# Peptides against a protein of PDB entry 2Q3Z: the designs that were tried, part 198

Target 1, 272 residues: chain A of PDB entry 2Q3Z
Amino acid sequence: YVLTQQGFIYQGSAKFIKNIPWNFGQFEDGILDICLILLDVNPKFLKNAGRDCSRRSSPVYVGRVVSGMVNCNDDQGVLLGRWDNNYGDGVSPMSWIGSVDILRRWKNHGCQRVKYGQCWVFAAVACTVLRCLGIPTRVVTNYNSAHDQNSNLLIEYFRNEFGEIQGDKSEMIWNFHCWVESWMTRPDLQPGYEGWQALDPTPQEKSEGTYCCGPVPVRAIKEGDLSTKYDAPFVFAEVNADVVDWIQQDDGSVHKSINRSLIVGLKISTKS
Target 2, 254 residues: chain A of PDB entry 2Q3Z as posed
Amino acid sequence: YVLTQQGFIYQGSAKFIKNIPWNFGQFQDGILDICLILLDVNPKFLKNAGRDCSRRSSPVYVGRVGSGMVNCNDDQGVLLGRWDNNYGDGVSPMSWIGSVDILRRWKNHGCQRVKYGQCWVFAAVACTVLRCLGIPTRVVTNYNSAHDSNLLIEYFRNSEMIWNFHCWVESWMTRPDLQPGYEGWQALDPTPQEKSEGTYCCGPVPVRAIKEGDLSTKYDAPFVFAEVNADVVDWIQKSINRSLIVGLKISTKS

## One batch from the design tools (peptide; made by RFdiffusion4, then SolubleMPNN)

Design b2_p29_3_s3 (from b2_p29_3, 13 letters changed)
Fold by OpenDDE base, seed 1:
Structure b2_p29_3_s3 (fold): chain B 272 residues (1-272), chain A 29 residues (1-29)
Amino acid sequence: as target 1 above (272 residues)
Amino acid sequence: SDDIVIEGPAELPEKLVLSDENRTIVLTR
């Protein structure tokens, strides 16, 4: 995981799984230095350098910092996300072939946000950074990945009597979503939660005021322990949310239905 | 079927089942 510089990232949809080659390039010239710069420009360092540096021995701490810094939300992070297919003022997320170019661009432009990324780009860059820092990390793809915005572990749709979706769709399910899993001990948790930890650098929801996510033990998610820091409910929902349809009937009554036609959460962990 | 590479919305579910409060973990690899 740490030594592999070339790999594949899974994309597409549950019905059509695809992959692309990706150059993580964690050992290429200058990349480690860029990763260190990333740490040195993070908000926690700027606030209290001594405290930040003292905690860099903790993969938990570093992982959380990296999760926040790979996106440019709230800080001088690496990537700006965009999903509307308007990439004319930057680089299309689909054009990237590796993390190295992204990181170099970021650094070379004075740590200005690189345009643009989507989930796999965020994940891949995070993977590179974490590997550079000696943390075993892999990219994970989750098909039919739910984005729960109100922490109820549901994706809710409102429908009329004909089953047609009504109003604005506030919540959504991604065709696929990528994040990373990093191997680390969790001395901050009860025993048994060491191992793979999910970290999500794509800016979806704020965690403690910052667009970051994790680390959360994969085991905790698997076992449904939603009390586990960090962000267990959100990550759990990504892979386990139920889809609920609120159907308004002619008589004005509203019926709640669990929609089982779409299964949330088909996760693929990569070895590269 | 969706073969689009870009991240976007998944297909909306169509099958409706009368709701219950039962929660099932669906994590699949």
Scores: peptide ipSAE 0.184, ipTM 0.626, DockQ to the pose 0.108
Fold by OpenDDE base, seed 3:
Structure b2_p29_3_s3 (fold): chain B 272 residues (1-272), chain A 29 residues (1-29)
Amino acid sequence: as target 1 above (272 residues)
Amino acid sequence: SDDIVIEGPAELPEKLVLSDENRTIVLTR
């Protein structure tokens, strides 16, 4: 989880799982230096360098910083996300084959955001950075991953009497979503939450005002402890949200129904 | 489609089971 430089990232759908080879390259020349630059340009360092540096011994703190800095939202982060299939002014997310080129481009262009990334690119770069910093980390792929935007742990659809989806789908289920899990102790929590911690560098929702997510104990998610910092409700929803259908009848009545056919979450953890 | 690689919306299942306190509806697409 620290020493492996080559690996695979799982993609596709639950019905058709694919993977791509990925060069994490955490030991490539200059990559560690770039990771340190990433820390030195984070908003917390710029605000108070002494305080930021004093906290870098905490993998919890560093993990959260990296989660925020891998995306360029709110800061001088590494990657700009794009999902509209218009990549002419940059590099298609599908073209990347490793983290090294991305990080080098970022640094060599004065820490200017690299165009473009999607979830697996964000996750892979975060994995590289965290490994460089000595934090055991793996990429995780979750199929049928829910994006809860209103923190109610539900994916809500409006349907007509024939089951056809109506209105805007503000919340959605991704075919797949990638994030990372890092191994660390959690002295900031009650005993028993040491181990794998979920971190999500893809900009989805703000956490404490910044597009970042985690770390949250995987155990807390499994046990349904949604009070556990950081961002337990959001991560829980990604892997275990309920789907609710609001069925609109011709007479104007609305019925709440639970969709039992659409199951959220099928997680695959990479070994490299 | 089954061979999608890019991140995007999940496809709805061919068969949906909707249930509330009063009834269960089976829908097929």
Scores: peptide ipSAE 0.033, ipTM 0.505, DockQ to the pose 0.092
Fold by OpenDDE base, seed 4:
Structure b2_p29_3_s3 (fold): chain B 272 residues (1-272), chain A 29 residues (1-29)
Amino acid sequence: as target 1 above (272 residues)
Amino acid sequence: SDDIVIEGPAELPEKLVLSDENRTIVLTR
């Protein structure tokens, strides 16, 4: 989880699983220095360097910082996300084959955001950074399944009759999603939550004012303990939820539609 | 030959409703 530099990232669907080779490269020349720069440009360091540095011995603290800094939202983070297939002014997310090039580009251009990333790119870069900092980390892929699992967790969106989400809402549902899990103790929690912790660097929701997610114990998610910090309800939804669309008609009437074809249920994780 | 861990959905708690600016999450057992 720390020593492996080469690996695979799983993509596709539950019915058609594919993988891509990925060079994490946490031990390549200069990568550790770049990871330290990443820490030194984070908002908490800029606010109070001494306090930030004193907390870097905590993998919980570092994990949360990294989840926020891998995306460029709210800070000088590494990657800009884009999902509209318009990548002409950058690099297509599908073109990346490793974390090293991304991190080097970021550093060499004065910590300017790299264009572009999607979930597996965010996850892979986060994995590299966390491993480089000595935190055992793996990439996790969760697949949507068309299987009728009769899940009782529902994510509800409000849409108009044309399928457009109402209000300032972002649709963050894919056929698959990637994040990372890191191994750490949780002295900040009740006993029993040591082990794998979920972290999600893909910008989706704000946590304490920043686009970051986790760490949250995988055990807490499995047991449905949604009170456990950080961001347990959101991570729980990522792994269990059915999608419910509330379709609002012109007359103000609302129709409920349950889309069971997007059931989230199959999670695959690897050491690399 | 990579070690792979495959996990299904987590068990659900009793019914709970959570909402944010983007979505509503309904939990039922």
Scores: peptide ipSAE 0.014, ipTM 0.442, DockQ to the pose 0.053
Fold by OpenDDE base, seed 2:
Structure b2_p29_3_s3 (fold): chain B 272 residues (1-272), chain A 29 residues (1-29)
Amino acid sequence: as target 1 above (272 residues)
Amino acid sequence: SDDIVIEGPAELPEKLVLSDENRTIVLTR
């Protein structure tokens, strides 16, 4: 989880699981230096360098910073996400084969955002950075991954009387989504939450004003303890949101139904 | 095909079951 430089990332769908090889390359020349630059350009450092540096011994703090800095939202982060198949002014997310080229491009262009990434690219770069910083980290893929936008632990669809989805889907279930899990103690929480912590660097929702997510104990998610920082409800929803359909009747009334056909969450953790 | 599947919307199931304690609606694609 720290020493492995090559691995696989799971992709595809629940029915058609695929994987790609990925070069994390955390020990390649200059990569550690780039990771340190990433820390030195983060908003917290720019605001108060002394305070930021004093907290870098905490994997909880560093993990949260990295989750925010891997995406370019809100800061001089590494990657710009794009999902509309319009990648002509950059590199297609599907073209990347490792984190090293991405990080080098970012640094060599004055910490300008690299175009483009999707979930596995964000996760893989985060994994590289965290490993460089000595934090055991693995990439995780979750199939039928929910993006809860209003923190109600539900994915809601509106349907007509025939069950057809109406309007734009405000909330979304990804065919697959990737994030990372990092091993760390959680002295900031009650005992028992040490171990794997989920971090999601894909810019989906803001946490405390920044597009970042976690760390949250995997155990807390499994046990349904949504009070644990950080972002437990969001991560919980990714793997275990309920799907609710609001069905409009012919008389204008709305019927609430539980969708039992779509199951959110099938998480696969890498072993390397 | 070794084509990488892009991240996108999950496919809806062939059979959709919408239910509560009072009724169930079954949709088939």
Scores: peptide ipSAE 0.219, ipTM 0.714, DockQ to the pose 0.087

Design b2_p29_3_s4 (from b2_p29_3, 17 letters changed)
Fold by OpenDDE base, seed 3:
Structure b2_p29_3_s4 (fold): chain B 272 residues (1-272), chain A 29 residues (1-29)
Amino acid sequence: as target 1 above (272 residues)
Amino acid sequence: MDDIVIEGPAELPEKLVLENENRRIVLTR
């Protein structure tokens, strides 16, 4: 989790699991220096350098900072996300083969956002940075991954009498989504929440005003403890959300139904 | 190949799997 520089990222679909090779490259020349620069340009450092530096001994704090800084939302972060297949003014997310080139481009261009990333790119870069900083980290892929926007743990669809989705599809389920899990103690929580912590660097929802997510204990998600810092409801929904259909009938009546054809959550991680 | 751990069940419509296996997609079925 710290020593492995080359690995695989899982993609595709639940019924057709694919992988791509990825060079994390946390020990390549200059990468640690870039990771330190990433910390030194984060908003918390710019606001109060002394306070930020004093907290860098906490993997909880560092993990949360990295989650926010891997995306360029709100700050001088590394990657700009794009999902509309228009990548002509940058690099297609699908073309990246490792974190090293991304991080070097970011630094060499004066910490300008790199175009472009998607979930696995964000996750992989976060994994590299966290490993560089001595935090055991792995990339996680979740198939049928939900994005809950209103924090109700539901993905809601409106359907007509023929079962066709109507209206805005603000909430969504992805065929796959990637984030990272980092191993750390949680002295900020009650005992028992040490171990793997989920962190999501893909800019999906704001957490305390910043596009970041976690760390949240994997145990808390498994046990349904949604009060646990940070962002437990959101991460829980990614892997456990129920899908609800609001079906409009011919007479104008609306029927609520649980959509059993859309099962959220199938998590894959590596063990090394 | 890395050792993997799989947790939980999931199903996708076969059509979506066949048509979009190489890209990220929003599930609508």
Scores: peptide ipSAE 0.172, ipTM 0.667, DockQ to the pose 0.035; fails the geometry check
Fold by OpenDDE base, seed 1:
Structure b2_p29_3_s4 (fold): chain B 272 residues (1-272), chain A 29 residues (1-29)
Amino acid sequence: as target 1 above (272 residues)
Amino acid sequence: MDDIVIEGPAELPEKLVLENENRRIVLTR
């Protein structure tokens, strides 16, 4: 995982799985230096350089920093996300073919945010950075990926008495979503949670005030242990959320129904 | 035309299968 510079990223939908080639390029000239710059401009370093540097030996700490710095939310991070198909003032997320160009653009423009990314772009850049820093990392694609916004492990739709969805959907399910899994020990947790850890650099929800996610043991998610840091409930919901339909009646009563027609979560890990 | 794969909302199923329809929660406004 650390040595592979070329790979594939899975996209599309559960019914129509696609893949694209991606150049991670973690060993290309200057990329390691850019990754180090990324660490040196992170908010924790700017607040207390000595403390930040002392913690860089922890892949848990570094993973969390990278998760936050790959997106430009809250900091001098790498990528600005956009999903509305208006990319005229930047580069379309679909046009990227590798992480190297993105990282070079970021550095060359004085660590100014690169426009634009979507989930696979965020994940791919995070994968490159983590690999550069010696952390075994792979890109993961999850089809029908839930975005739980209220931490109740549910995707909720509100419907009228006729079953019609009312108002703006506050929560959503992505056709696909990408994040990364990194191999590390978890000395900060109880024994048994070493191995693959999920990290999500796409800015979806704030964790401890910053748009970052993880690391959380993949094992904890699999076993339903939501007490494990970081962000276990959110990551659990991405792959296991139930869809709830709230049906409002004229008398003000609401019927709760679990919709099993849409199955959340089909995770595919890259073997490259 | 290379179908531009954009991350977006999942397609909702045409058929809604509702389970536990009998639990009425009164939303106190």
Scores: peptide ipSAE 0.223, ipTM 0.656, DockQ to the pose 0.089
Fold by OpenDDE base, seed 2:
Structure b2_p29_3_s4 (fold): chain B 272 residues (1-272), chain A 29 residues (1-29)
Amino acid sequence: as target 1 above (272 residues)
Amino acid sequence: MDDIVIEGPAELPEKLVLENENRRIVLTR
């Protein structure tokens, strides 16, 4: 989880699982220095360098900073996400084969955002950075991953009287989504929440005003303890949201149904 | 270059069921 520089990232769909090789390259020349630059350009450092530096001994703190800085939203972060298949002014997310080139490009261009990333790219870069910083980290893939946008632990669809989905879907379920899990103690929580912590660097939702997510104990998610910081409801929803269909009736009434045909969340944790 | 699938919307089924208040925990390692 720290020493392995090459691994696989799972992609595809629940029915058709695929993987790609990825070079994390956390020990390649200059990568650690780039990771330190990443910390030194984070908003918390810019606000109060002394305070930020004093907290870098905490993997909880560092993990949260890295989650925010891997994406370029709100800061001088590494990657710009794009999902519309228009990558002509950058690099297609599908073309990346490792984190090293991404990090080097970011640094070499004055910490300018690298175009472009999607979930596995964000996760992989985060994994590299966290490993560089001595935090055991792995990439995970969740199939049928829900993106809850209103913190109700539901993915809601509206249907007509015939059961056909109406309008644009504001909330969505990803065919797959990647994030990272990092091993750390949680002295800021009750005993028993040490271990794997979920961190999501893909800019999906803001946490405390920044596009970041976690760390949240994997145990808390499994046990349904949504009170644990950080972002337990969001991560819980990714792996266990209910799909609700609001069906409009002929009389204008709306019927609520839970869709059990789609199982949200099939998480695969990688060992590399 | 390996065949990489773009991240996108999952296929959604049209089957509807009655409301169930029971929560599940789905985490596979």
Scores: peptide ipSAE 0.213, ipTM 0.630, DockQ to the pose 0.074; fails the geometry check
Fold by OpenDDE base, seed 5:
Structure b2_p29_3_s4 (fold): chain B 272 residues (1-272), chain A 29 residues (1-29)
Amino acid sequence: as target 1 above (272 residues)
Amino acid sequence: MDDIVIEGPAELPEKLVLENENRRIVLTR
């Protein structure tokens, strides 16, 4: 998970799993330097360089910084996300075949955001950076991945008396979503939470005011320990949220129904 | 579900049939 430069990223849907080859390229020329630049332009460094540098020995700290800096939200981060199929003023997310070109473009253009990324691109770049910094990391794909926006661990839909979805969906379930898992100790937590930690660089929700996510122990998610930093409820919801349908009646009453047709979460970890 | 490479919404049922397990409540906003 550190030495492998070539791998696969899983995509598609739960019913039709696909994969693409990806060049992580963490050992290619100049990539380490770019990763260091990424750290040196992060908001925490700009605020207090000494404090930031003193914490870079912590993979927990570095992982959280990287999750925030891979996206360009809130900072001089690497990638701008786009999902509307309008990519004419940049590069289509589907066109990328590796992290190296993305990182080089970012650096060569004065740390300007690269257009464009989607989840697997964010995850792949994060994986490259973390591996480059010596943190064992893998890309993870979760099919039927929930995006909980209100932290209630539910994806809620409103339906009329005929069962038809009403209004715009505020919350959604992704056909697939990618993030990374990094191996690290968690001295900041109780014993037993060492191991794989989930980090999500796709700008979905703010954590402590920044579009970042994790690290959170995979064990905590599996055991339902939502008090565990960082962002346990959000990551838990991605893989375990229940889908609820609120069926409106003419009399103003609502029927609550658990949607059993769509099961949230089918996680696949990459082996390379 | 769509098997395209693009990340997007998962397929949801357009219509839902009421089941006996449904709970009747009043939502206050």
Scores: peptide ipSAE 0.188, ipTM 0.593, DockQ to the pose 0.116

Design b2_p29_4_s1 (from b2_p29_4, 13 letters changed)
Fold by OpenDDE base, seed 2:
Structure b2_p29_4_s1 (fold): chain B 272 residues (1-272), chain A 29 residues (1-29)
Amino acid sequence: as target 1 above (272 residues)
Amino acid sequence: SLEQLPVGLEEAEEKEKKKKEEEEKKKEE
């Protein structure tokens, strides 16, 4: 995990799994220095440098900072997300081949946001940064990944009597989503939550006022311990949300139906 | 595409693609 500079990121759909080669490049010249700059421009450092620096020995703290700083939401973070297929004023998310160019562009342009990223780009950059900082990290892909916006562990669709989706699709299932898992101890939790921790740098939901996610023990997600910090309900929903159809009838009655055809979550952990 | 898409949009695009492929086949017949 720490030593592998090149790997593959899984993409596509559950039915059509694809991969791309990715250069993580955590040992390339100047990348560690860029990772240190990333830490030094984080909101917690700017607020209290001494306190931030004193906490950098904690992979839990650093992981959460990196999760927030890989996206440019709320800070001087690395990447701007975009999903509308309009990338003409930047670089298409699909054109990136590694984290190194992204990090170098960010630094060389005075820590200005790099345009553009999607989930795997965020995850890959986070993986590079965390590896540079000595945290064993891997990219994870989840197919049929739920984005729960209201923290109810459901993906809810409103449908007419013909089964057609009505209204704004606020909640969605991604064909795939990528995040990272980092190996760390959890001295801030009960015993047994050491090991792989999920971190999501894609700006989906705010955690404690910042677009960041995790770290949350993969074990806690597997066991359904939603009380476990950080962001256990959100990460749980990504892999385990139930899909509910609210079918509106012509008489104004609403019928609740569990959609068993849409299975949320097929997680693939990378070996590299 | 390699882009991240909502499942509902991917299915719609696949349906449109299949429909277009079927229309192209019908023009070649």
Scores: peptide ipSAE 0.333, ipTM 0.698, DockQ to the pose 0.398
Fold by OpenDDE base, seed 5:
Structure b2_p29_4_s1 (fold): chain B 272 residues (1-272), chain A 29 residues (1-29)
Amino acid sequence: as target 1 above (272 residues)
Amino acid sequence: SLEQLPVGLEEAEEKEKKKKEEEEKKKEE
């Protein structure tokens, strides 16, 4: 994990799994220095440098900082997300072949946000940064990944009498989503939650007022322990949300139906 | 596509692609 500079990222759909080669490049010249700059521009450092530096020995603390700083939401973070196919004022998310060019562009432009990223780009950059900082990290792909916006562990579709989806479609399932898993101890939790921790750098939901996610023990997600910090309900929903259809009838009545055809969550961990 | 897409859009793109492939097959017959 820490020693591999090249790997593959899984993409596509559950039916059509694809992969791309990715250069993580955590040992390339100047990349460690850029990762240190990323820590030194984080909001917690700017608020209290001594306190931030004293906590950098904790993989839990560093992981949470990195998940927030890989996206440019709320801070001087690395990447701006975009999903509308309008990339003409930047670089298409699909054109990136590694983390090194992204990190170098960010640093060389005075820590200005790099345009643009999607989930695997965020995850790959986070993986590079965490590996540079000595944290064993891998990219994870989840097919049919739920984005629960209202923290009810459901993906809810509103449908008309003909079964057509209505409304703003705020609740969604991604064909795939990528995040990272990092190996760390959890001295801040009860015993037995050491090991792989999920971290999500894609700006989906705010955690404690910042677009960051995790670390949460992969064990807690598997066991359904939603009380476990950080962000266990959100990460649980990504892999286990139930899909519900609300069907409006002509008389104004609404029927609740469980959608059994949409199965949320098929997680693949990279072996690198 | 290698893009991250909502499942509903992916299904629509797959349907459009199938429709185009069927239209191309009908033109070759």
Scores: peptide ipSAE 0.329, ipTM 0.703, DockQ to the pose 0.378
Fold by OpenDDE base, seed 3:
Parts: C-alpha cells; sequence; structure tokens
Structure b2_p29_4_s1 (fold): chain B 272 residues (1-272), chain A 29 residues (1-29)
C-alpha cells in the first residue's frame, strides 16, 4: 500500500527472491520538513529560487529533482553510494532498516552526505520523500538488471578464444536493482502516458548532466517507445537489454554471439 | 548477502546455492 509507513523491499536474485522489512516513515515527525529542506538545497533552487518554487506544483519536475537529490552526486544530496564492501567509515548499506534515520542524519549533519547506500536504500529514501510531497510512490525491484553505459541497448562482453572475459567490464548486469515508480499525469507528453512513472535515484548514468533518471512512463518502457522523456533508453535497457559476446578467434577475427543464457529483466512491483 | 552485486547469472546462483546448503547443515547441527 502506497500509504503504509511499513513495507518490504525485494532483494536477492531471480531464483532466490528475498525481502527485508523497511520503515518508510513518511508521516513521522519532522520528515516532511526534511523533504522541504531537500528541495531548498537543490541546485535549481540555489540558482533561481522563484523559478524552482513555481515548478514544484509539477510532479514531473519534483520527481526529477528528488531523483537527483537522493544521491549526493553533483549536489548536497542525501546518500553516497558504495559497492566495494568497505564501509568502516560509515554505515553499511545492509544495516539500514528505514528511511527516517537516514534523512534525520542528513539534516542533523548540515545536509552532509550519509555513508552509505546501495540501490534499495536510494529507492527507499526516494519513495519516502516523494510520498511526503504527496506523490504516490512504490519501490520496485528488477532482477538481472542491466546497466547500459553506451545507450546501445546491449550488454557487451569481450571474450578471448577461451571464452574468458577480457578488459574492464564497462557494462554489467546486477543481480537485482531497485528504483521507484510514481503516479503522475504527463501533460508534457502525448495522451495515454499518465500513470506509473519510473524514477531511479541510484547514481548510474548522467541525465542532462546530473546523476538522475526519469520520470519515464512505465507504459513507454512496455511498448518500447524510446523517444519518451526522460531516459527511456536507459530504463528500457535495465529490463530488456540483449547480452552480446564478442569472441576473438585465433586468426584475429571477432565473432558476435547472442548470449541467450543471460536473460535481462524480471521486474517485481510492490503492491500499493 | 543482500548486497547488490554485479553477476553473471551462473555465479550468483552458485553462491546462493552454497549459502543455502550451509544454512541447512547448521540446522542439522
Amino acid sequence: as target 1 above (272 residues)
Amino acid sequence: SLEQLPVGLEEAEEKEKKKKEEEEKKKEE
């Protein structure tokens, strides 16, 4: 339920689905005030407060701001991401039980980045903030989630003659990835794209120069409309990318093979 | 682990299978 303060976040793998309890706490004391502070420290407000405030009536605008501000990339955002299993100078991403402590820590330390988050932490904090701002929001999990870095809708692996992956893995598939879906009208798009919009607060790729993603209509992703703003190709690739192996042969030739064993995308939406 | 991990599908499945087998052994102990 979108209005519940307590929920579950799905994690693990496609074959071994797990969940954790999460306190979103969107109605706890002071959380709304912290969400308003988050808006008032965003780069667009700092550049032109009057223009930013005039646009806060748009869930599309607010959703995009929140997507950028939940991560601390490019701004005074809430969370620093880390995935290297070295969390000794902060809090392990796995230790969080709710959004409230994270938001309170951020505010109480003068809007300094909280260490550390991973995808579900970013998504959960974004879900709390968007709910506080009156935007119906849910966390979603995608298993075998692709991260396409070059916008070609492919995950490409270079392999030697022995089938061993060569070079830096620029592109990857996550065991799972979490983002949010928010209910919005889309007056900035053609009719029929109202409803659930994907937003991703995890800093993966830059959108218009900022680490943010969406909102993009879930319908556009389902229908393959990659022209739809914002970031439709990236979100589409997360759930639908094809995996390609580039196999170098002994003669120096390269063979392209479609990897059918790596199936990208199994999206689970939490029931509202 | 509940961590977000870059995975080839096979490596993730093997790790989760091993973990489940270890948890089952600890219950028989």
Scores: peptide ipSAE 0.308, ipTM 0.670, DockQ to the pose 0.284
Fold by OpenDDE base, seed 1:
Structure b2_p29_4_s1 (fold): chain B 272 residues (1-272), chain A 29 residues (1-29)
Amino acid sequence: as target 1 above (272 residues)
Amino acid sequence: SLEQLPVGLEEAEEKEKKKKEEEEKKKEE
């Protein structure tokens, strides 16, 4: 599966699992060249080309660069995310059938951001790019995926006395979220963290000042080693966050309640 | 729906979809 050009991406919800066919197209004509362009326009290359190029032999380095460059946040990246159902000035995220058209559009428009993507589009494009660069990569879907904004491993809802959620709802649980896992060694970590590494190209939180995420060993997430670079707390929260309700009482006090009805995390990998 | 949605909205969308499907089925009968 990891080496196939055609695949499936899982979507929907934990209760209603869906999938779509996707053309990764990592071996289609010109796609490798586009992936190389993506590397050559990354901020690290622009800052120091020699240093960037010297590090491209590291899948850890390349994975992190690709995670940042698949989104257009902070750079000349590939995709602009949008979730507000207003896609009239671009392509609906739901309309894409493969990574090839996206990458070609990006390149053909002078590396201008392609409108629009959502999580699976980001993940799928990242998967294509990483595969082109010789990094075994798969798309993964996590149902009930948490977005922890404040790095406390909690999804916190503030509720009034009627149980209605107050505030901007900046922390949330997605019905599903997609990212990629890439196979690599981790010579930058302690022994035993080789294997699948999570990378998230969807712009959710900044890592070291850039909208990128990972690589983080899937093992570290499984074992709860939150000290493991990169972005272990964030990725851990995506799959393991607890949900807390802060309920305002009639007297103006706030009661903390663990929400046991919202269970975060059900990860499905396209290949075990 | 295929779009990424906050939990809760997804369930509402799926319920509404099922309702529409049932209404369409009743019109065809």
Scores: peptide ipSAE 0.311, ipTM 0.669, DockQ to the pose 0.313

